Peptides against a protein of PDB entry 3EFO. Designs and how they scored, part 182

Target 1, 262 residues: chain A of PDB entry 3EFO
Amino acid sequence: SQLADLYKSCETDALINFFAKSAFKAVLHQPLKVIREILVNQTAHMLACYRKNCASPSAASQLILPDSMKVLPVYMNCLLKNCVLLSRPEISTDERAYQRQLVMTMGVADSQLFFYPQLLPIHTLDVKSTMLPAAVRCSESRLSEEGIFLLANGLHMFLWLGVSSPPELIQGIFNVPSFAHINTDMTLLPEVGNPYSQQLRMIMGIIQQKRPYSMKLTIVKQREQPEMVFRQFLVEDKGLYGGSSYVDFLCCVHKEICQLLN

## One batch from the design tools (peptide; made by RFdiffusion4, then SolubleMPNN)

Design b2_p22_7_s2 (from b2_p22_7, 8 letters changed)
Fold by OpenDDE base, seed 4:
Structure b2_p22_7_s2 (fold): chain B 262 residues (1-262), chain A 22 residues (1-22)
Amino acid sequence: as target 1 above (262 residues)
Amino acid sequence: STPHFSIEFEDGKPVGELPSPV
């Protein structure tokens, strides 16, 4: 059917870009609560339509996603958790305005990275390989106290260090003897010159060259206050300022789909 | 039929590996 073909050809990245720009435009004329509700409703309606018209019969307890849209919910949740759409006094008007303007000009590839960051386990780097490490899911559950992770969303870059990060890696990156000696006020890595440092710098360079904006580096130590900022980019987790976890959002969407199909 | 991904729910929560960009 034509409808089935539509869902097969659907591009989630394009949809998210569209929804983001639409929502961020609407911020000027509609209450944030209404905008969020519309986004959820649109998501539910699209998926309900698929279930009704394109999917084989399945148990009501299941959430059925077309393959082309299987990651739509996670991205939609990320959009809903963006500061532009959150009604929290902790978020400044200036920050909302800034991010709104940025997203309004983003292409599809830029918005994908912006809403769902790359989180790279750099403690696993093979200095003999030129390949980027495989990204992990943006959740605290994927972090380790022994690990070092690089996070990038096209605008910001974070280097997160676990409290038990290997001293040899700390020495290799920062030329200091221990975690405690790392200065988080630095926005640039020192020129240590060893293979690991060079590999990390290369990776950072590769990430940067693919983006239109210069990403400032923030060094984050686990359990220090600035880590809270970093955690906001772990988009699958529950947000500090009222955003749902990915899991909770799936529940919400599923419930709404069921209501639509009753 | 259109290829699909199914999320199972147990006790009101999704179970199994969830779709991800990575």
Scores: peptide ipSAE 0.690, ipTM 0.962, DockQ to the pose 0.885
Fold by OpenDDE base, seed 5:
Structure b2_p22_7_s2 (fold): chain B 262 residues (1-262), chain A 22 residues (1-22)
Amino acid sequence: as target 1 above (262 residues)
Amino acid sequence: STPHFSIEFEDGKPVGELPSPV
């Protein structure tokens, strides 16, 4: 059927790009609350339509996602949590305007990375391997106090250090004896010259490659004030300014679908 | 029907491994 073909051909990255630009255009003439409601409604209606017309019968207790759109909810939640769509006084008008303009010009690949960052466990690097470490889910649950993680979303780059990061890695990256000696005001890594440092720099270079914007590096120590900013990029978690976790959003979507179909 | 992913719910919350870009 026409509908079945549509859902098979859908690409979540293209959909998110479209929804983001549509929503960010709408902020000029619609209340933010209405825009957020529309996005949730559109998500629920798309999935309800699939369940009703394209999916085999299933229990109402289940949330059924077509494979082509299985990551639509997580990206949609990221969009809803963007500062442009949040009605919080803590977010400046300038920041809203800045991010709005950036996203309005992004291609599909750029917006995908922007809404769901790449989070890499740097502490697991094998200096004998040329492969990038596998990315982990953007959640605090995937961090470890013993770990070092690199996060990038196409605009920002963060190097997060756990309080119990291995001293040998700290020395390898920063050429200092301990976690306490790391200067977080630096925006560049020192030229230490050992294999680990070189590999990290290579990874950072690969991430920066073919991105339209130069990503500023921010060094983040666990439990220090700047970590709060870093945590906003852990997009599957609950947001500081009222954004839902991925889990909470799934509950919301599921509830709305059930209401539409019952 | 199209290929699909199913999320189970227990006590009103999703359980198991959830879909992720990574």
Scores: peptide ipSAE 0.693, ipTM 0.963, DockQ to the pose 0.868
Fold by OpenDDE base, seed 1:
Structure b2_p22_7_s2 (fold): chain B 262 residues (1-262), chain A 22 residues (1-22)
Amino acid sequence: as target 1 above (262 residues)
Amino acid sequence: STPHFSIEFEDGKPVGELPSPV
């Protein structure tokens, strides 16, 4: 059917780009609460329509996602948790305006990375490989106190260091003897020159080359105050400013779909 | 029918591996 073909051809990255720009345009004339409700409603309606018209019969207890849209909910939740759409006084109007303007000009690939960052386990680097380490899910559950992670969203780059990061890696990256000696005020990695340092710099370079904006590097130590900022980019988790976790959002969407179909 | 991904729910919570961009 035409409808089935439509769902097969849907590209979630294109959809999220469209929804983001539509929502960010709407903030000029509509209350944020209304905009968020519309986004949830549209998500639920699209998925309800699929279930009704394109999916095989299934138990009502299941959330059925077309394969082409299986990651729509996670991206939609990321959009809903963006500072532009959050009604929190902690977020300045200037920050909202800035991010709104940025997203309004983003292409599909840019917005995809912006809403769901790339999180790389740097501590697993193979200095002999030209391959990037496999990205992990953007959740605290994927971090390790013994690990070092690089996060990039096209605008910001974070290097997160676990409190128990290997001293050898710390020395390799920063040329200091221990975690305590790392200076988090630095926005550039030192030119240490060893293979690990060079590999990390190469990876950072590759990530930067794919993006239209120069990403500022922030070095973050676990359990220090700046880590709170970093944690906001772990988009699958519950947001500091009231945004739902990915899990909670799925529950919300599922409930809404059930209401539409019953 | 199109290819699909199913999320199961137990006690109101989704279970299993959830869809992710990565």
Scores: peptide ipSAE 0.693, ipTM 0.963, DockQ to the pose 0.879
Fold by OpenDDE base, seed 3:
Structure b2_p22_7_s2 (fold): chain B 262 residues (1-262), chain A 22 residues (1-22)
Amino acid sequence: as target 1 above (262 residues)
Amino acid sequence: STPHFSIEFEDGKPVGELPSPV
């Protein structure tokens, strides 16, 4: 059917770009609460329509997602948790305005990275390999106290260090003997010159390449105050300012779909 | 039918590996 073909052809990255721009435009004329409700309703309606008209019969307890839209919920949750759509006094007007303007000009690839960051386990780097490490899911559950992770969303870059990060890697990256000696006020990595340092710098360069904005590097130590900012980019987790986790959002969407189909 | 991904729920929570961009 024409409807089935439509769902097969849907591109979630393009869809989220559209929804983001639409929502961010609406911010000028509609209450944030209304905008958030519209986004949730639109998500639920699209998926309910698919289940009703395009999907094979399935148990009502299941959430059925077209393959082309299987990651729509996670992106939609990221959009809903963006500072532009949050009604929290802790978020400055300037930050809201800035991010709104940025997203309004983003292409599909840019918005994809912006809403769901790239999180790389750089502690697993093989200095003999030219391949980038595989990205992991943006959740605290994927971090480890022994690990070092690089996160980038096209605007910000973070180097997160576990409290038990290997001293040899700390020395390789920072040329200091231990985690405690790392200066988190630095926005640039030192030129240590060893293979590991060079590879990390290469990776950072690749990530920065072809991005319209220069990503400032923030070094984050686990259990220090700045880690709270970093954790906001772990978009699958519960947000600091009341945003839902990915899991919670799926429950919400599923409930809404069930209500629509009853 | 259109290829789809199914999320199962137990005790009101989704279970199994959930869809991810990565």
Scores: peptide ipSAE 0.695, ipTM 0.963, DockQ to the pose 0.894

Design b2_p22_7_s3 (from b2_p22_7, 9 letters changed)
Fold by OpenDDE base, seed 5:
Structure b2_p22_7_s3 (fold): chain B 262 residues (1-262), chain A 22 residues (1-22)
Amino acid sequence: as target 1 above (262 residues)
Amino acid sequence: STPHFSIEFVDGKPVGELPSPV
């Protein structure tokens, strides 16, 4: 059917780009609450339509996602949690305006990375390998006190260090004897010159490659104040300013679909 | 029907591995 073909051809990255730009344009003329409701409704209606017209009957206890849109909910939640769409006094007008303008000009690849960052466990690096480490899910549950992680979203780059990060890696990256000696005010890594340092710099270079913006590096120590900013990029978790976790959003979408179909 | 991914809900919460870009 025409509908079946439509869902097969859908690409989540293109959809999220469209929804983001549409929502951010609507901010100029509609209340934020209404915009958020529209986005949730659109998500629910698309999935309800699929379930009704393009899928075999399933139990109400299940959320059925077409393969082409299986990651739409996670991206949609990321969009809903963006500062442009949040009605919080803690978010400045300037920050909203800035991010709005950025996203309005982003291509599909840029917006995809922007809404769901790349989080890399660099403490697992093989200095003899040219392969990038496999990205992990953007959640605190994937972090480790013994780990070192690099996060990038096309605009920002964070190097997160667990309180129990290996001293040998700390020395390899920063040329200091311990976690306590790391200066988090630096925006550049020192030129240590050992294989691990070189590998990390290479990875950072690859991530920066072909990105339209130069990503500022922020060094983040676990349990220090800057970590709060870093945690906002763990997009599957609950947001500081009222944004839902991925799990909570799925519950919301599932509930709305059930209401539409029952 | 098109290929699909199913998320099971138990006690109002999704269970199992959830879809992710990574």
Scores: peptide ipSAE 0.706, ipTM 0.965, DockQ to the pose 0.880
Fold by OpenDDE base, seed 4:
Structure b2_p22_7_s3 (fold): chain B 262 residues (1-262), chain A 22 residues (1-22)
Amino acid sequence: as target 1 above (262 residues)
Amino acid sequence: STPHFSIEFVDGKPVGELPSPV
């Protein structure tokens, strides 16, 4: 069917770019609450239409996603949790304006990375390999106290260090003897010169490659105050300012779809 | 039919591996 073909061809990255720009334009004319409701509604309607017209009959207990849009909900949730769309006094007008303007100019690839960051387990680096470590899901559940993770969203880069991160890696990266000695005020990694340090720098370079903005590096220690900023980029988790977790959002979408189909 | 991914809900919560960009 024509509808089936449409859903096969509809890619999430393009949709999210469109929805983001549409929503961020609407911020100038509509209340944030309304914009968020529209986005959720649009998501539910698209998926309800698919279920009704394109999918085989399934149990009401299931959320059916076309393969081309299977990650639409997670990205949509990320969009909804962006500071531009959040109605919190803790978020400055300047920050909202800044991010709004940035996203309005982003291409599909840029917005994809912006809304769902890359989170890389740096502690697993193989210095003998030129391959990037496989990214993990952006959730606290994927972090480990023994780990070191690099997060990048095209605008910011974070190096997160677990409280029990390996001393040998700490020394390899920072040339200091322990976690406690790491200076988090640094915005650049020291040039230690060992293979691990060089590999990390190479990875950072690859991540920075072809990005329109230079990502400032922030070093974050687990359980220190700045970690709260880092955690905001763990987009699958519940947001600090009331944004839904990915799981909660799926529940919301599923519920709305069921309502539409009744 | 269009290839699809199904998320099962048990007790009002999704179960199993959820779709992810990674």
Scores: peptide ipSAE 0.702, ipTM 0.964, DockQ to the pose 0.899
Fold by OpenDDE base, seed 3:
Structure b2_p22_7_s3 (fold): chain B 262 residues (1-262), chain A 22 residues (1-22)
Amino acid sequence: as target 1 above (262 residues)
Amino acid sequence: STPHFSIEFVDGKPVGELPSPV
């Protein structure tokens, strides 16, 4: 069927780009609450339509996602949790305006990275390998107190350090003896010159490559106040400013689909 | 039928590995 073909050809990254730009344009003329409701409704309707017309019968206890859209919910939740769509006084008008304008000009690849950051376990680096470490899910559950992680979303870059990060890695990266000695006010890594430092710098360079904006590096220590900012980029988790976790959003979408089909 | 991914819900919560870009 034409519908089946449509769902097969649908690319989530393109959809998210479209929804983001549409929503951010609508902000100028519609209440944020309405925009958020529309996005949720559109998500539910698209998936309900698929279940009704394109999928084989399944139990009501299941959320059925076409393969091409299996990550639509997680991206949609990220969009809904973006500062542009949040009605919180803690978010400055300038920040909202800035991010709105940025997204309005983003291509599909840019918006994909922007809404779901790349989170890399740097502590697992093999200095003999030239390959980038495999990204992990953007959730606190994937962090480790013994780990060091690099996060990038095309606009910001964070180096997160667990409280129990290996001293040898700390020394390798920062040339200091311990976690306590790391200066989080720095925006550039020191030129230590050892293989680990060089590899990390190479990785950072690769991530920065071909990105339209220079990502300022923020060094974050676990359990320090600035970590709260970093945690906002762990997009699968519950947001600080009232945004739902990925799990909660799935529950919401599933419930709405069931309501539409009943 | 179009290939699909299924998320099972138990007691109102999704179970198993959830779809992710990574």
Scores: peptide ipSAE 0.707, ipTM 0.965, DockQ to the pose 0.900
Fold by OpenDDE base, seed 1:
Structure b2_p22_7_s3 (fold): chain B 262 residues (1-262), chain A 22 residues (1-22)
Amino acid sequence: as target 1 above (262 residues)
Amino acid sequence: STPHFSIEFVDGKPVGELPSPV
């Protein structure tokens, strides 16, 4: 069917770019609450239409996603949780304006990375491999107290260290004997010169490559105050200034689809 | 029907591995 072909041709990265730019344009003329409602409604309507016209009958207890849009909900939730669409007093007008302008000029690849960051378990690095470690889901549940993770969203880069991160890796990265000795005020990694340090720097270079902006590096220790900033980029989790977790958003979307089809 | 991914809900919550970009 024509509809089936349409859903097959849809690309989530293009869709989220479109929705982001559309929403961020609308911010100038519509209340934020209305914009958020429209985005949720559009998501629900697209998926309801698919279920009605393109999917085989399924139990009402299921949320049916076309493969081309299976990650649309997670990206849509990330968009909804962006500071541009939040009306919290803790978020400055300047910050909203800045991020709005950035996204308005982003290509599909840029916006994809911006809304869902790369989170890399660098404690698992094979210094003999030139391949990047496999990214993990952006959730606290994927972190480990024994781990070291690199997060990047095209604008910011974070190096997160667990309280029990291996001293040998700390020595390899920072040339200090322990977690307690790491200086989190640094914005650059030292040139330690060992294979692990070199590999990490290479990875950071690859991530930075072909990105329009130079990403500032922030070193974050687990359980220190700055970790809260880092956790805002764990986009599948509940946001500090509101916004649903990915799980909660799926519940919301499922509920709305059911309402549309009943 | 087109290829699809199904999320099962139990007691109002999704179960199983959820779709992710990674």
Scores: peptide ipSAE 0.706, ipTM 0.965, DockQ to the pose 0.886

Design b2_p22_7_s4 (from b2_p22_7, 10 letters changed)
Fold by OpenDDE base, seed 5:
Structure b2_p22_7_s4 (fold): chain B 262 residues (1-262), chain A 22 residues (1-22)
Amino acid sequence: as target 1 above (262 residues)
Amino acid sequence: STPHVEIEFQDGKPVGELPSPV
């Protein structure tokens, strides 16, 4: 059927790009609450339609996602949690305007990375390998006090250091003896010149490559004030200024689908 | 049906490994 073909051919990255631009355009003439409701409704309706017309009968306790849209909910939640769509006084008009304009001009690849950042466990680097470390899920649950992580979303780059980061790696990256000696005001890594430092710089270069914007580096120490900003990019978690966790959003979507079908 | 993923819910919460871009 045409519907079956549609769901097979659907690309979530393209959908998210479309929904983001559509929503951000609507901000000019619709209340934010209405826009958010529409996005959730559209998500639920697409998935309900699939369940009704394209999927085999299943238990109501299950959420059925076509493979082509299996990551639609997580991206949609990221979109809903963007500052442009949040009605919070803590978010300035200038920040909303800035983010809106950025996304309105993004291609599919750019928006995909923007809404779901790369989070790389660089403390696991093998200096003898040219391969990038495998990205982990954008959640605090994937961080460790002993770890060092690089996060990038196409606009920002963060180097997050756990309070118990290995001193040898700190020495290798910053040429200082301990975590306490790291200066978080710097936006550039020092030229230490050892293999680990070189590899980290190479990774950062690869991430920056072919991106339309130069990503500013922010060094973040665990439990310091700037970590609060960093944590906003852990998009699967609950946001500081509102927005659900990925888990909570799935519950919301599942509930709405059930309401549509029952 | 098309290829799909099933998410199980227990006590109103999804369980297991959830779909992600990574």
Scores: peptide ipSAE 0.689, ipTM 0.964, DockQ to the pose 0.857
Fold by OpenDDE base, seed 4:
Structure b2_p22_7_s4 (fold): chain B 262 residues (1-262), chain A 22 residues (1-22)
Amino acid sequence: as target 1 above (262 residues)
Amino acid sequence: STPHVEIEFQDGKPVGELPSPV
């Protein structure tokens, strides 16, 4: 059917870009609560329509996502948790305005990375490989106290260090003997010159490639205060300022779909 | 039907591996 073909051809990245720009335009004229509700409703309606018209009969308890939109919910949740759409006094007007303007000019690829960051396990680097390590899901559950992770969203880059990160890697990256000696005020990695350091720098360079903005590096130690900022980019988790986890959002969407189909 | 993913719910929570960009 024509409708089935439409869902097959849908591109989630394009949809998210559209929804983001639409929502961020709307903030000038509509209450944030209304905008968030509209986004959820749009998501639910799209998926409800699919279930009704394009999907085979399934149990009502299941959430059915077309392959082309299987990651729509996770991205939509990320959009909803963006500071522009969060009505919290802790978020400055300036920050909202800044991010709003940035997203309004982003292409599809840029917005995709912006809303769902790339999180890379740096501690698993193979210095003999030129390939990037496989990204992991943006959740605290994927972090390890023994690990070192690089997070990038096109605007910011974080190097997160677990409290038990390997001393040899710390020395390789920072040329210091231990975790405690790492200076988190640094915005640049030292040029240590060993293969691991060079590989990390190369990876950072690759991530920076074709991005319109230079990503400032922030070094984050686990359990230090600045880690809270880093955790906000773990977008599948519950947000600090009221944003839902990915799991909770799926529940919300599922509930809404069921209501629409009743 | 079109290719799709089915997410099952148990006790009001989705179970299994959830769709992810990665």
Scores: peptide ipSAE 0.690, ipTM 0.964, DockQ to the pose 0.858
Fold by OpenDDE base, seed 2:
Parts: structure tokens; sequence; C-alpha cells
Structure b2_p22_7_s4 (fold): chain B 262 residues (1-262), chain A 22 residues (1-22)
């Protein structure tokens, strides 16, 4: 069927780019609450249509996602949690305007990375390998107190250090004896010159490659106040300013689909 | 039929490995 072909050929990345630009254009003329509701409704309607017309019979208690759109909900939640669409006084008008303009000019690849950051377990690096470590899900559940993680979204780069991160890695990266000695005010890693430092710098370079903006590095220590900023980029978790977790958003979407089909 | 993912819910929450870009 025509619908089946449509869902089979759907590209979630392009769709999210479209929704983002559409929503960010709409903020100029419509209330944020309305825009968020429209996005949720559109998501639910698209998935409800698939369930009704393209999916095999399944239990109503299940959420059915076509493979081509299986990551649509997570990206949509990220979009909804973006500062441009959040109605919070803590978010400055300048920041909203800035991010809106950035996204309006982003291609599909740029927006994909922007909404769902790359989170890399740096503590697992093999200095003998040229391969990047496999990215992990953007959630606190994937962090560890003994770990070191690099997060990048095309605009910002964070190096997060667990309170129990290996001293040898700290020494290798920062040339200091312990976690407590790390200066979080620095925006550039020292050129220590050892293989681990070089490998990390290489990874950072690869991440920066072909990105339209230079990402400023922020060093983040676990349990320090600035970690709160970093946690906002763990997009699968609940947001500080009222955004839902990915799990909660799935519940919301599922509920709305059920309402549409019942 | 098009390939799809089924997400089960228990006690109002989805269970299992959820779809992710990674």
Amino acid sequence: as target 1 above (262 residues)
Amino acid sequence: STPHVEIEFQDGKPVGELPSPV
C-alpha cells in the first residue's frame, strides 16, 4: 500500500529536522504550549496511523513503532525539551533566540547530533586502537563514578569525570595527581604528550571534524555544581526545567495513541 | 508487513531495551 511504502521509506532524521524547524518557526507566532501539544499530537497521529493501517494485529497494551521511526519518540522528546520550546523563566531570551537561529540553519546530520548528543566512555579507550569507543545512551544510568565520559552535541563538548575516576587517567589527561587537583575552569586540555592524552585529543578532533561550529570544552567533575549543566545533555533523563524523561514520554505517546484508536 | 518494534508496558512503564540512536 501507499502508506506502507511511506513508512518504509521514512527517514526519522529528516523528519526531526523538519519538525524542529517548523516548531522553531512557529514560536514567533504561537504559544509554546500549543507548539508542544502539536508536536506530541503529530507524533501520536503518525504512529496511530501506522498501527491502524500498516501493522499486524497486536495487543493494545503495546507500543508499535515501525523500524524507520523507532527512534522518532526519543528525538521528539529531545526536541520538546529544547530550551527554545520550554516555558521557563530561567531560560534567557538570548539563549532561546540563539539556539533557534542555529537549528534553523542546521542540516539533517547537524540537527541529529544536536538533539541527541554523542556520549563516549573515554575511560575504556584502547590507546592502540584508532577506533572510537562505542557511544552510550545519553542517560545517567550509563555513567559510572569510576568513569570518564566525553559528550558532544555539535555546539558543546563536555568531559565528565567520576569522583572515582582512575588516577592514572587523570594524570594522563590533566597531568595532576588526583581528581581534586583538576581545574574545571580550563577549556583546553593540556598537551601532556602521553599516548592516552594523544588518543583523547584525536577523538576530540574526529568529533570536531566536519562540524560547522567549534565546540568549546567544559570540564565537569561529578557532584560539583556545574554538573547540573552537563546533566541537561543526558537527554533520555528527566530535564531540570520540566522536560520529561524518554520513558515518561513513551508513556505519554502510548496513552495518546490508545486514545486515538479506541 | 513492515518491520517494527514492539514495546511492552508493565505497571504503566515500558520494559526492555528501548530504541535509541546508539
Scores: peptide ipSAE 0.691, ipTM 0.964, DockQ to the pose 0.860
Fold by OpenDDE base, seed 3:
Structure b2_p22_7_s4 (fold): chain B 262 residues (1-262), chain A 22 residues (1-22)
Amino acid sequence: as target 1 above (262 residues)
Amino acid sequence: STPHVEIEFQDGKPVGELPSPV
């Protein structure tokens, strides 16, 4: 059927780009609450339609996602948790305006990275390999106190250090003897010159390559106050300003789909 | 039918490995 073909060919990254721009345009003339409700409803309706018309019979207790849209919920949740759509006084009008303008000009690839950051476990780097480390899910559950992670969303870059990060890696990156000696006020890594440092710098360069904006590096120590900012980019987790976790959002979507189909 | 992912729910929560861009 035409519907089946549509769901087969749909690309979530393009869809989320469309929804983001549509929502961010609507901010100018519609209440934020209404916009959020529309986005949730649209998500539920799309998935309900698939279940009703395109999917084989399955248990009503299941959430059925076409492969082409299997990551739609996670992206939609990220969109809903964006500062532009949040009704929180803690978010400045300037920040809202800035991010709104940025997203309105983003292509599909840019918005994909923006809404779901790349999180790389750089503590696993093999200096003998030229391959980038595999990205991990953007959740605290994927972090390790012994790990060092690089996060980038096209606008910001973070280097997160666990409290038990290996001293040898700290020495390799910062040329200091321990975690306590790392200066988090720095925005550039020192030119240490060892293979590990060079590889990390290469990775950072690759991530920065072809991005329209220069990503300022923020060094974050676990358990320090600035880590709170970093954690907001762990988009699968619960947001600081009332945004739902990915898990919670799936529950919400599932409930709404069930309501639509019953 | 179109290829799809099925997410099971237990005690009102999804279980198993959830879809992600990664």
Scores: peptide ipSAE 0.694, ipTM 0.965, DockQ to the pose 0.868

